Peptides against a protein of PDB entry 5ONS. Designs and how they scored, part 146

Target 1, 181 residues: chain A of PDB entry 5ONS
Amino acid sequence: MFKKFDEKENVSNCIQLKTSVIKGIKNQLIEQFPGIEPWLNQIMPKKDPVKIVRCHEHIEILTVNGELLFFRQREGPFYPTLRLLHKYPFILPHQQVDKGAIKFVLSGANIMCPGLTSPGAKLYPAAVDTIVAIMAEGKQHALCVGVMKMSAEDIEKVNKGIGIENIHYLNDGLWHMKTYK

## One batch from the design tools (peptide; made by RFdiffusion4, then SolubleMPNN)

Design b2_p26_6_s3 (from b2_p26_6, 12 letters changed)
Fold by OpenDDE base, seed 5:
Structure b2_p26_6_s3 (fold): chain B 181 residues (1-181), chain A 26 residues (1-26)
Amino acid sequence: as target 1 above (181 residues)
Amino acid sequence: SAEEEEARRKSYQEGLEKMKTLEPLP
């Protein structure tokens, strides 16, 4: 989603949200990520304005005090940014790739099944279409936010093809955006 | 407050520990 993303080229505008809209978004975030509810007032303090950065390809980024928190495309599900996920690693369920897969993930490549079933990888139960944090052997912080293209069970069984779609990865265009005020 | 920060720290650590209890597929 952000492989060739550049803030100067791909951002269209920024709008400040009304209180009612913010409330709706918070409820949606709690629905998607139930575990975030106790933390939401810290992540999105009531006293702080909430903004949406509108980008090309129907991408929207939710921001508070310039911090990029969540993004979505075409009004689909919200994804946490890696920067938020590094602060709150429990927002998403985890999958772990082996050391050999790291360079490919960081190039924006989708995660192939063997990278999730090989020694050093850890595959956790997850249904298809689940948004997941991609961890790596020997690394503390998530490398990528992805979407399960197969269930964990099928990844293990079939062990061929794309297991997880790479949506947002470390050092992509969104990562380099850092802030927007 | 210091109390709120400590409570937050505790909750965060509990969350991390809970994640460590998750078992990968065999």
Scores: peptide ipSAE 0.096, ipTM 0.678, DockQ to the pose 0.078
Fold by OpenDDE base, seed 2:
Structure b2_p26_6_s3 (fold): chain B 181 residues (1-181), chain A 26 residues (1-26)
Amino acid sequence: as target 1 above (181 residues)
Amino acid sequence: SAEEEEARRKSYQEGLEKMKTLEPLP
């Protein structure tokens, strides 16, 4: 989603959200990520304005105090940014790729099934379309936010093709955006 | 602030503790 993203070229505008819209978004976030509820007031304090940075290709980035928290495309599901995920690693279920897959993940490539079933990888139960954090062998922090294109069970059984779609990865355009005020 | 950083650190550690209960598929 952000492989060719550049803040200067791909940001259209920034809007401050109304209270009613913020409430709706918070409810959606809790629905998508139940574990975030106790932390949501810390992540999105009531006293702080919530903004959406509107980007090309119908991408919206939710920000508080300039911090990029979540993003979505075409009013689809919200994804946490890697920066937020590094602070709150429990927001997403994890999948771990092997050491050999790291360079491909960091190039924006989709995660192939063998990279999730090989020695050094760890495959956790997850249904299709689940948003997941991609961890890596020997790394502490998530490398990528992805979406399961196959269930974990099917990844193990089929062990061929795209297991997880790469949505957002370290050093992509969103990562380099850092903050927006 | 230092307080915010400590809060983030705490949340991170708590998140890691929760992850310890997760088991990968065989």
Scores: peptide ipSAE 0.111, ipTM 0.723, DockQ to the pose 0.091
Fold by OpenDDE base, seed 1:
Formats: C-alpha cells, sequence, structure tokens
Structure b2_p26_6_s3 (fold): chain B 181 residues (1-181), chain A 26 residues (1-26)
C-alpha cells in the first residue's frame, strides 16, 4: 500500500473530524481490535483533536497530535501503523517469519508460505483476511502489518504461494512519513 | 497519576505475557 508512497506527492489534505465521526471510528476500532478498548483513551485522548490525512489511492490515515495511528483504504478496515503497533504490540495477532524472509518483507514483498512454516518461523492460528503483525526471528519489533491470504491451517498444509499480503512494512512510505501535523 | 501509570504498565505487561503463552501451529 505504501511502497511508492511519498508524503509530498501522495497526501491530498487533512481534515479534523467531528465528535460524532470520532465516536464512530472508536467504535469501529474496538470492534476490529477488542484488546485496544482499555487503551483507546490513551491512544486517542478526548481532549485531542482527531484528524484524517487523506491520501491518493483512497488512503486515509488517522492521526492524533501528529501521530499516525491507523490507516485504511477505500473505507475498509483500519490497520494500525507500525509505529503504533510497536507501542502496543498486542493490537494484532502475530505471525513470525524466518530470518530468510526478512529482506523480502522489507522490500514490500508478500509473505510466502515457506517463510511461515520453516524453522525459525512461528505460525499461529488465524483465519483468512485477519490483519496480523509480522514478526521476525531474532527481532523484537514487528516488521510488517499484513493480511492473511490463506488461513494458518492452509499455509501449513499447502505451504505454497502467498500466505500473507504485505500491507505496511518498515521503511516504507508510511514509516518515513513519521508524523503529520 | 502514578497509580494510573502503574496500572497501565501492569496491564501492558500482562498483555505481553499472555501473548507469549500463545501456541504456534505444530
Amino acid sequence: as target 1 above (181 residues)
Amino acid sequence: SAEEEEARRKSYQEGLEKMKTLEPLP
């Protein structure tokens, strides 16, 4: 989603959200990420304005005090930014790739099944379309936010093809955006 | 408050520990 993203070229505008819209978004976030509910007031304090940075390709980034928190495309599900996920690693279920997969993940490549089934990888139960944090062998912080394109069961069974779609990864355009005020 | 911060810290740590208990597929 952000492989060719550049803040200067791909940001269209920024809109401050009304209270009613914020409430709706918070409810959606809780629905998508139930574990975030106790933390939501810390992540999105009531006293702070919430903004949407609208980007090309129908990308929207939810921000508070310039911090990039979540993003979505075409009013689809929200994804946490890696920066937020690093602070709250429990927002997403995890999958772990082996060392060999790291370079490909960091190039924006989709995660292939063997990278999730090989020694050093850890594959956790997850259904298709689940948004997941991609961890890596020997790394502390998530490398990527992805979407399961196969169930964990099928990844293990088939062990061929794209297991997880790479949505947002370290050093992509969103990562380099860092903040927006 | 200090109490609130401690509560958040504790909750966060408990969450992390819970995640560590998750079992990967065989």
Scores: peptide ipSAE 0.102, ipTM 0.665, DockQ to the pose 0.064
Fold by OpenDDE base, seed 4:
Structure b2_p26_6_s3 (fold): chain B 181 residues (1-181), chain A 26 residues (1-26)
Amino acid sequence: as target 1 above (181 residues)
Amino acid sequence: SAEEEEARRKSYQEGLEKMKTLEPLP
């Protein structure tokens, strides 16, 4: 989603959200990520305005005090930014890829099933379309936010093709954006 | 407050520890 993303070229505008819209978004976030509920007031304090940065390709980035928190495309599900996920790693279920997959993930490539079933990988139960944090063997922080294109069970059984779609990865255009005020 | 910060830290650590107990598929 952000492989060719540049803040100067791909940001269109920024809007401040109304209280009612913020409430709706918070409810959506709790529904998508139940584990975030106790932390939501810390992540999105009531006193702080919430803004949406509108980008090309129908991408919207949710921000508070310039911090990039979540993003979505075409009114789809919200994804946490890697920067937020590094602070709150429990927001998403995890999947772990082997060492050999790291360079491909960091190039924006989708995660192939063998990279999730190899000895250095760890595959956790997850349904298709689940948003997941991609961990890597020997690394502490998530390398990528992805979407399960197959269930964990099917990844193990089929062990061929795209297991997880790469949505946002370290050193992509969103990562380099850092803040927006 | 310091007490609230400690409570948050504790909850965070407990959450991380719970994640470590998750089992991957065999």
Scores: peptide ipSAE 0.080, ipTM 0.640, DockQ to the pose 0.063

Design b2_p26_6_s4 (from b2_p26_6, 12 letters changed)
Fold by OpenDDE base, seed 1:
Structure b2_p26_6_s4 (fold): chain B 181 residues (1-181), chain A 26 residues (1-26)
Amino acid sequence: as target 1 above (181 residues)
Amino acid sequence: SEEEKKAEAESRALGLEKMKTLEPLP
């Protein structure tokens, strides 16, 4: 999603959200990520304005005090930014790729099944279309936010093709967009 | 801030504890 993203070229505008809209978004976030509820007041303090950075290709980035928290495309599901996920690693279910897959993930490549089934990888139960954090063997922080294109069971069984779609990864265009006020 | 750093550390620790309850597929 952010492989060719540049803040100067791809950001259209920024709007401050109304209280009612913020409430709706918070409810959506809790629905998508139930474990975030106790932390939501810390992530999105009531006193702080919530903004949406509107980007090309119908991408919207939710921000508070310049911090990039979540993003979505075409009013689809919200994804946490890696920066938020690093602070709150429990927001998403995890999958772990082996060492060999790291360089490909960091190039924006989709995660192939063998990278999730090989020694050093850890594959956790997850349904298709689940948003997941991609961890790596020997690394503490998530490398990528992805979407399961196959169930964990099917990844193990088939062990061929794209297991997880790479949505947002370290050093992509969104990562380099550190803050926006 | 130091408070933010502390909160981040706590949240990360909580995340790690949660992960201990997860079992990968064989």
Scores: peptide ipSAE 0.038, ipTM 0.641, DockQ to the pose 0.092
Fold by OpenDDE base, seed 3:
Structure b2_p26_6_s4 (fold): chain B 181 residues (1-181), chain A 26 residues (1-26)
Amino acid sequence: as target 1 above (181 residues)
Amino acid sequence: SEEEKKAEAESRALGLEKMKTLEPLP
């Protein structure tokens, strides 16, 4: 999603949200990520304005005090940014790729099944279309936010093709934004 | 790449710092 993303070229505008809209978004976030509820007031303090950075390709980035928190495309599901995920690693279920897959993940490549089933990888139960944090062997923090294109069960059984779609990764265009005020 | 390594280091530093202070609200 952000492989060719550049803040200067791909950001259209930024809008401040009304309180009612913010409440709706918070509810959506809790529905998607139930474990975030006790933390949501810390992540999105009531006193702080919430903004949406509108980007090309119908991408919207939710921000608070300049921090990029979540993003979505075409009013689809919210994804946490890696920066938020590093603070709150429990937001997403995890999958772990082997060491060999790291360089490909960091290039924006989709994650192939063998990278999730090989020694050094760890595959956890997850249904298709689940948003997941991509961890790596020997690394403490997520390298990528992805979407399961196959169930974990099918990844193990088939062990061929795209297991997880790479949505957002370290050092992509979204990562480089860092903040937006 | 060196840029990726830097990004990873920043990521790790940020995460570790924040995780030390995080507490859920009642």
Scores: peptide ipSAE 0.057, ipTM 0.623, DockQ to the pose 0.058
Fold by OpenDDE base, seed 5:
Order: sequence, then C-alpha cells, then structure tokens
Structure b2_p26_6_s4 (fold): chain B 181 residues (1-181), chain A 26 residues (1-26)
Amino acid sequence: as target 1 above (181 residues)
Amino acid sequence: SEEEKKAEAESRALGLEKMKTLEPLP
C-alpha cells in the first residue's frame, strides 16, 4: 500500500474532525481492536484534536498531535501504523516469520507460506482477512502490518503461495512520513 | 515526556505478557 508512497506527492489534504465523528471512530476502533479500549484515551486524548490526512488511492491516515496512528483505504478496516504498534504491540495478533523472510518483508513482498512454517517461524491461529503484526525471529518490534490471505491452518497445510499480504512495512513511505500536523 | 515514556513502558510490558500467552500451531 505504501511502497511508492511519498508524503509530498500522495497527500491531498488534512481535515480536523468534529467531536461526534471522533466518537464514532473511537467506537469503530474498539470494535476492531477490543484490547485497545483501556488505552484509547491515552492514544487519543480528549483535549487533543484528531485529524484525518487524506491521501491518493482513497487512503486516510488518522492523526493526533501530528502522530500517525491508524490508516484505512476505501472506508475499509483501520490498520495501526507500525509506529503506534511499536508502542502498543498488543493491538494486533502476531505472526512470526523466519530470518530468511525478513529481507523480503522489508522490500514490501508478501509473506509466502514457507516463511511462516519454517524453523524460526511461529504461526498462530488466525482466520483469513485478519489484520496481523508480522514479527521476526530475533526481532523485538514488528516488521510489517499484514492481512491473512489464508487461514493459519491452511498456511500450514498448503504451505505454498501467499500466506499474508504485506500492507505496511518498516521503511516504507508511511514509515518515512513520521509526522503530519 | 517522562509520562509518555512510562506509559510506553507499561504498554510494552502488557504486550510482552500477552505474547507469552500465545500458542503457535503444532
């Protein structure tokens, strides 16, 4: 989603949200990520304005005090940014790739099934279409936010093809955006 | 800020504890 993303080229505008809209978004975030509820007031303090950065390709980035928190495309589900996920690693369920897959993930490649079933990888139960954090053997912080293209069970059984779609990864265009006020 | 640093540490600790409860597929 952000492989060719550049802040200067791909941001269209930024809007400040009304209180009622913010409430709706918070409720949606709690629905998507139930575990975030106790932390939401810390992540999105009531005193701070909430903004949406509108980008090309129908991408929207939710920001507070210039910090990029979540993004979505075409009114789809919200994804946490890696920067937020590094602060709150429990927001997403995890999958772990082996060491060999790291370089490919960091190039924006989709995660192939063998990278999730090989020694050093850890595959956790997850349904298709689940948004997941991609961890790596020997790494503390998530490398990528992805979407399960197969269930964890099917990844193990089939063990070939695309297991997880790479949505947002370290050093992509969104990562380099850092802040937006 | 120190408060933000503390909050982040607590969040990370929570995340690590949750990770310990995860069970991978056989």
Scores: peptide ipSAE 0.287, ipTM 0.844, DockQ to the pose 0.091
Fold by OpenDDE base, seed 2:
Structure b2_p26_6_s4 (fold): chain B 181 residues (1-181), chain A 26 residues (1-26)
Amino acid sequence: as target 1 above (181 residues)
Amino acid sequence: SEEEKKAEAESRALGLEKMKTLEPLP
């Protein structure tokens, strides 16, 4: 989603959200990520305005005090930014790729099934379409936010093709955006 | 702020600890 993303070229505008809209978004976030509820007031303090940075390709980035928190495309599900996920790694279920997959993940490549079934990988139960954090063998922080294209069970059984779609990865355009005020 | 950094670190630690409770597929 952000492989060729550049803030200067791909940001269209920034809109401050109304309270009612913020409330709706918070509810959606809790529905998607139930574990975030106790932390949501810390992540999105009531006193702080919430903004949406509108980008090309119908990408919207939710920001608070310039911090990029979540993003979505075409009114789809919200994804946490890696920066937020690094602070709150429990927001997403994890999958771990082997060392060999790291280079490809960081290039924006989709995660292939063998990279999730190898000895250095750890595959956790997850249904198709689940948003997941991609961890790596020997790394402490998530490398990528992805979407399960196959269930964990199917990844193990089929062990071929795209297991997880790479949505957002370290050093992509969103990562480099850092902040937006 | 230092307080925010501390809170972040605690949240991160908590999150990582929770992940230890998950069982990968065999």
Scores: peptide ipSAE 0.089, ipTM 0.686, DockQ to the pose 0.091

Design b2_p26_7_s1 (from b2_p26_7, 14 letters changed)
Fold by OpenDDE base, seed 5:
Structure b2_p26_7_s1 (fold): chain B 181 residues (1-181), chain A 26 residues (1-26)
Amino acid sequence: as target 1 above (181 residues)
Amino acid sequence: LEPLTEEQKQLIEETNKKQEEEVAKL
């Protein structure tokens, strides 16, 4: 989603949200990520305005005090940014790729099944369309936010093709935005 | 980045466990 993304070229505008809209978004976030509920007031304090950065290709980024928290495309599901996920690594269920897959993930490539079934990888039960944090062998912090394109069961059984779609990865265009006031 | 705290590790395990339970119900 952000492989060719550049803040100067791909950001259109920024709007401040009304309190009623913010409440609706918070409820949606709790529905998508139940584990975030106890932490949501810390992440999005009531006293702080919430903004949406509108980008090309119908991408929207939710921000508080300049921090990029979540993003979505075409009003689909929200994804946490890696920067938020590093602070709250429990927001998403995890999958782990082997050491050899790291360079490909960091180039924006989709994650192939063998990188999830080989020694050094850890594949946990997950259904299709589940948003997951992609971990790497020997690392504690997520390198990528992805979406399951196959169930964990099918990844193990078929073991060929795209297992997880790469949505947002370390050092992509979204990562380099850092903050937006 | 700083190493994960014990609390963070526990919360990750809880999230993963909850996900496993959801899949098992399908």
Scores: peptide ipSAE 0.716, ipTM 0.953, DockQ to the pose 0.969
Fold by OpenDDE base, seed 4:
Structure b2_p26_7_s1 (fold): chain B 181 residues (1-181), chain A 26 residues (1-26)
Amino acid sequence: as target 1 above (181 residues)
Amino acid sequence: LEPLTEEQKQLIEETNKKQEEEVAKL
């Protein structure tokens, strides 16, 4: 989603959200990520305005005090930014790729099934379309935010093709954006 | 980046466990 993303070229505008819209978004975030509920007031304090940075390709980034928190495309589900996920790594369920897959993930490549079933990988039960944190062998912090394209069960059984779609990864355009005020 | 705290590790485990439970219901 952000492989060719550049703040100067791909950001269109920024809008401040009304209270009612913010409330709706918070409810959606809790629905998507139940584990975030106790932390949501810390992440999005009531006193702080919430903004949406509108980007090309129908991408929207949710921000508070310039911090990039979540993003979505075409009004689909929200994804946490890696920067937020590093602070709150429990927001998403985890999957771990093997050491050999790291360089490909960091190039924006989708995660192939063998990279999730091989020694060094850890595959946890997950359904299709689940948003997951992609961990790497030997690393404590997420390298990527992805979406399950196959269930964990099918990844193990079929063990071919795209297991997880790469949505956002370290050093992509969103990562380098850092803040937006 | 700073290493994960024990609280963070526990919360990660809880998230993973809850996900596993949801899948088991399918």
Scores: peptide ipSAE 0.720, ipTM 0.954, DockQ to the pose 0.965
Fold by OpenDDE base, seed 3:
Structure b2_p26_7_s1 (fold): chain B 181 residues (1-181), chain A 26 residues (1-26)
Amino acid sequence: as target 1 above (181 residues)
Amino acid sequence: LEPLTEEQKQLIEETNKKQEEEVAKL
């Protein structure tokens, strides 16, 4: 989603959200990520304005005090940014790729099944379309936010093709935005 | 990047567990 993304070229505008819209978004976030509920007031304090950065390709980034928190495309589900996920690593269920897959993930490539079934990888039960944090063997912090394109069961059984779609990865265009005020 | 706290580790485990439970219901 952000492989060729650049803040200067791909950001269109920024809008401040009304209270009612913010409440709706918070409810949606709790629905998508139940574990975030106790932390949501810390992540999105009531006293702080919430903004949406509108980008090309129908991408929207939710921000508070310049921090990039979540993003979505075409009004689909919200994804946490890696920067938020590093602070709150429990927002998403995890999947772990082996050491050999790291370089491909960091190039924006989708995660192939063998990288999830090989020694050094850890594959946890997950259904298709589940948003997941992609961990790397030997690392504690997520390298990528992805979406399951196959169930964990099918990844193990078929062990061929794209297991997880790469949505946002370390050092992509979104990562390099850092903040937006 | 700082090492994960024990609280963070526990919360990660809870999230993963909840996901496993959801899959088991399918």
Scores: peptide ipSAE 0.719, ipTM 0.954, DockQ to the pose 0.970
Fold by OpenDDE base, seed 2:
Structure b2_p26_7_s1 (fold): chain B 181 residues (1-181), chain A 26 residues (1-26)
Amino acid sequence: as target 1 above (181 residues)
Amino acid sequence: LEPLTEEQKQLIEETNKKQEEEVAKL
């Protein structure tokens, strides 16, 4: 989603959200990520305005105090930014790729099944369309936010093709935005 | 980045467990 993304070229505008919209978004976030509920007031304090950075390709980035928290495309599901996920690594269920897959993930490539079934990988039960944190063998912090394109069960059985779609990865265009006020 | 805290590790485990439970219900 952000492989060719550049803040200067791909950001259209920024809007401050109304209270009612913020409430709706918070509810959606809790629905998507139940474990975030106890932390949501810390992540999005009531006293702080919430903004949406509107980008090309119908990408919207949710920000608070300049911090990029979540993003979505075409009003689809919200994804946490890696920066937020690093602070709250439990927002997403995890999957771990092997060492060999790291360089490909960091280039924006989708995660192929063998990279999730190899000895250095750890594949946890997950259904199709589940948003997951992509961990790397030997690393504690997520390298990527992805979406299961196959169930974990099917990844193991088929072990061929795209297991997880790479949505947002370390050092992509979103990562380099850092902040936006 | 700093190493994960024990609380973070526990919460990660909980998230993963909850996901496993959801899959089991399918």
Scores: peptide ipSAE 0.717, ipTM 0.953, DockQ to the pose 0.966

Design b2_p26_7_s2 (from b2_p26_7, 12 letters changed)
Fold by OpenDDE base, seed 3:
Structure b2_p26_7_s2 (fold): chain B 181 residues (1-181), chain A 26 residues (1-26)
Amino acid sequence: as target 1 above (181 residues)
Amino acid sequence: LKPLTEEQLELQKKTNEEQEKKVKEL
């Protein structure tokens, strides 16, 4: 989603959200990520305005005090930014790739099944369309936010093709935005 | 990057467990 993304070229505008819209978004976030509920007031304090940065390709980035929190495309599901996920890792369930897959993930490539089933990888139960944090062995912080294109069961059985779609990865265009006010 | 706190690790375990339960119910 952000492989060729540049803040100067791909950001269209920024809007401040009304209270009613913010409440709706918070409810959506709790529905997607139930574990975030106790932390939502810390992540999105009531006193702070919430903004949406509108980008090309129908991408929207949710921000508070310039911090990039979540993003979505075409009013689809919200994804946490890696920067938020590094502070609140428990927002997403994990999948772990092998060492060989890391360089490809960091280039924006989708995660192939063998990279999830080989020694050094760890495949956890997950259904199709589950948003997951992509981890590497020995690392506590996610390298990528992805979406399961196959169930964990099917990844293990078929072990061929795209297992997880790469949505946002370390050092992509979104990562390099850092903040937006 | 700062190491994760014990609280963060515990909450992560909870998230993973909840995901496993969802899969088992399918």
Scores: peptide ipSAE 0.678, ipTM 0.946, DockQ to the pose 0.965
Fold by OpenDDE base, seed 5:
Structure b2_p26_7_s2 (fold): chain B 181 residues (1-181), chain A 26 residues (1-26)
Amino acid sequence: as target 1 above (181 residues)
Amino acid sequence: LKPLTEEQLELQKKTNEEQEKKVKEL
């Protein structure tokens, strides 16, 4: 999603959200990520305005005090930014790739099934369309936010093709955006 | 990046377990 993203070229505008809209978004976030509920007031304090940065390709980034928190495309599900996920890793369930897959993930490549079934990888139960944090051996912090394109069961059984779609990864265009005020 | 706290690790375990439960309920 952000492989060719540049803040200067791909951001269109920024809007401040009304209180009612913010409440709706918070409820949606809790629905998607139940574990975030106790932390949501810390992540999005009531006293702070919430903004949406509108980008090309129907991408929207939710921000508070310039911090990039979540993003979505075409009003689909919200994804946490890696920066937020590094502070609150428990927002997403994990999948772990092998050491050899790291360089490909960091280039924006989708995660192939063998990278999830090989020694050093850890494949956790997950259904199709589940948003997951992509981990690697010896790493505590996510390398990537992805979406399951196959169930964990099918990844193990079929063991070929795209297991997880790479949505946002370290050093992509969103990562380099850092803040937006 | 700072190492994860014990609290973060426990919360992560909970998230992973909830995901596993969700899959089993499908």
Scores: peptide ipSAE 0.691, ipTM 0.949, DockQ to the pose 0.967
Fold by OpenDDE base, seed 1:
Structure b2_p26_7_s2 (fold): chain B 181 residues (1-181), chain A 26 residues (1-26)
Amino acid sequence: as target 1 above (181 residues)
Amino acid sequence: LKPLTEEQLELQKKTNEEQEKKVKEL
């Protein structure tokens, strides 16, 4: 989603959200990520305005105090940014790739099944369309936010093709955006 | 990046376990 993303070229505008809209978004976030509920007031303090940065390709980035928190495309599900996920890793369930897959993930490549079934990888139960944090063998912090394109069961059985779609990865265009005030 | 706190690790375990439970219920 952000492989060729540049803040100067791909940001269209920024809007400040009304209270009612913010409430709706918070409820959606809790629905998507139940574990975030106790932390949501810390992540999105009531006193702070919430903004949406509108980008090309129908991408919207939710921001508070310039921090990029979540993003979505075409009003689909929200994804946490890696920067938020590094502070609150428990927002997403994990999948772990082997060492060999790391370089490909960091190039924006989708995650192939063998990278999730090989020694050093850890494949956790997950259904299709589950948003997951992609962990690297031996690392504590997520390298990527992805979406399951196959169930964990099918990844193990088929062990061929795209297991997880790479949505947002370390050092992509969104990562380099850092803040938007 | 700073090492994860014990609290973060515990919460992560909970998230992973909840996901596993969800899948088993399908």
Scores: peptide ipSAE 0.682, ipTM 0.947, DockQ to the pose 0.962
Fold by OpenDDE base, seed 2:
Structure b2_p26_7_s2 (fold): chain B 181 residues (1-181), chain A 26 residues (1-26)
Amino acid sequence: as target 1 above (181 residues)
Amino acid sequence: LKPLTEEQLELQKKTNEEQEKKVKEL
């Protein structure tokens, strides 16, 4: 989603959200990520304006005090930014890729099934369309936010093709955006 | 990046377990 993303070229505008919209978004976030509920007031303090940075390709980035928190495309599900996820890793369930897959993930490549089934990888139960944190073997912090394109069960059985779509990865355009005020 | 705290690790474990439970219920 952000492989060729540049803040200067791909940001269209920024809007400050009304309280009613913020409430709706918070509810949606809790629905998507139940574990975030106790932390949501810390992540999105009531006193702080919430903004959406509107980008090309119908990408919207939710920000508070310039911090990029979540993003979505075409009003689809929200994804946490890696920067937020590094602070609150428990927002997403894990999948772990083997060491060999790391370089591909960091190039923006989708995660192929063998990278999730090989020694050093850890494949956790997950259904299709589950948003997951992609962990690197031997690392505690996520390299990527992805979406299961196959269930974990099918990844193990078929072990071929795209297991997880790479949505946002370390050092992509969103990562380099860092802040927006 | 700083190492994860014990709280973060516990919460992560919970998230993973909840996901596993969800899958088992399908």
Scores: peptide ipSAE 0.681, ipTM 0.947, DockQ to the pose 0.966

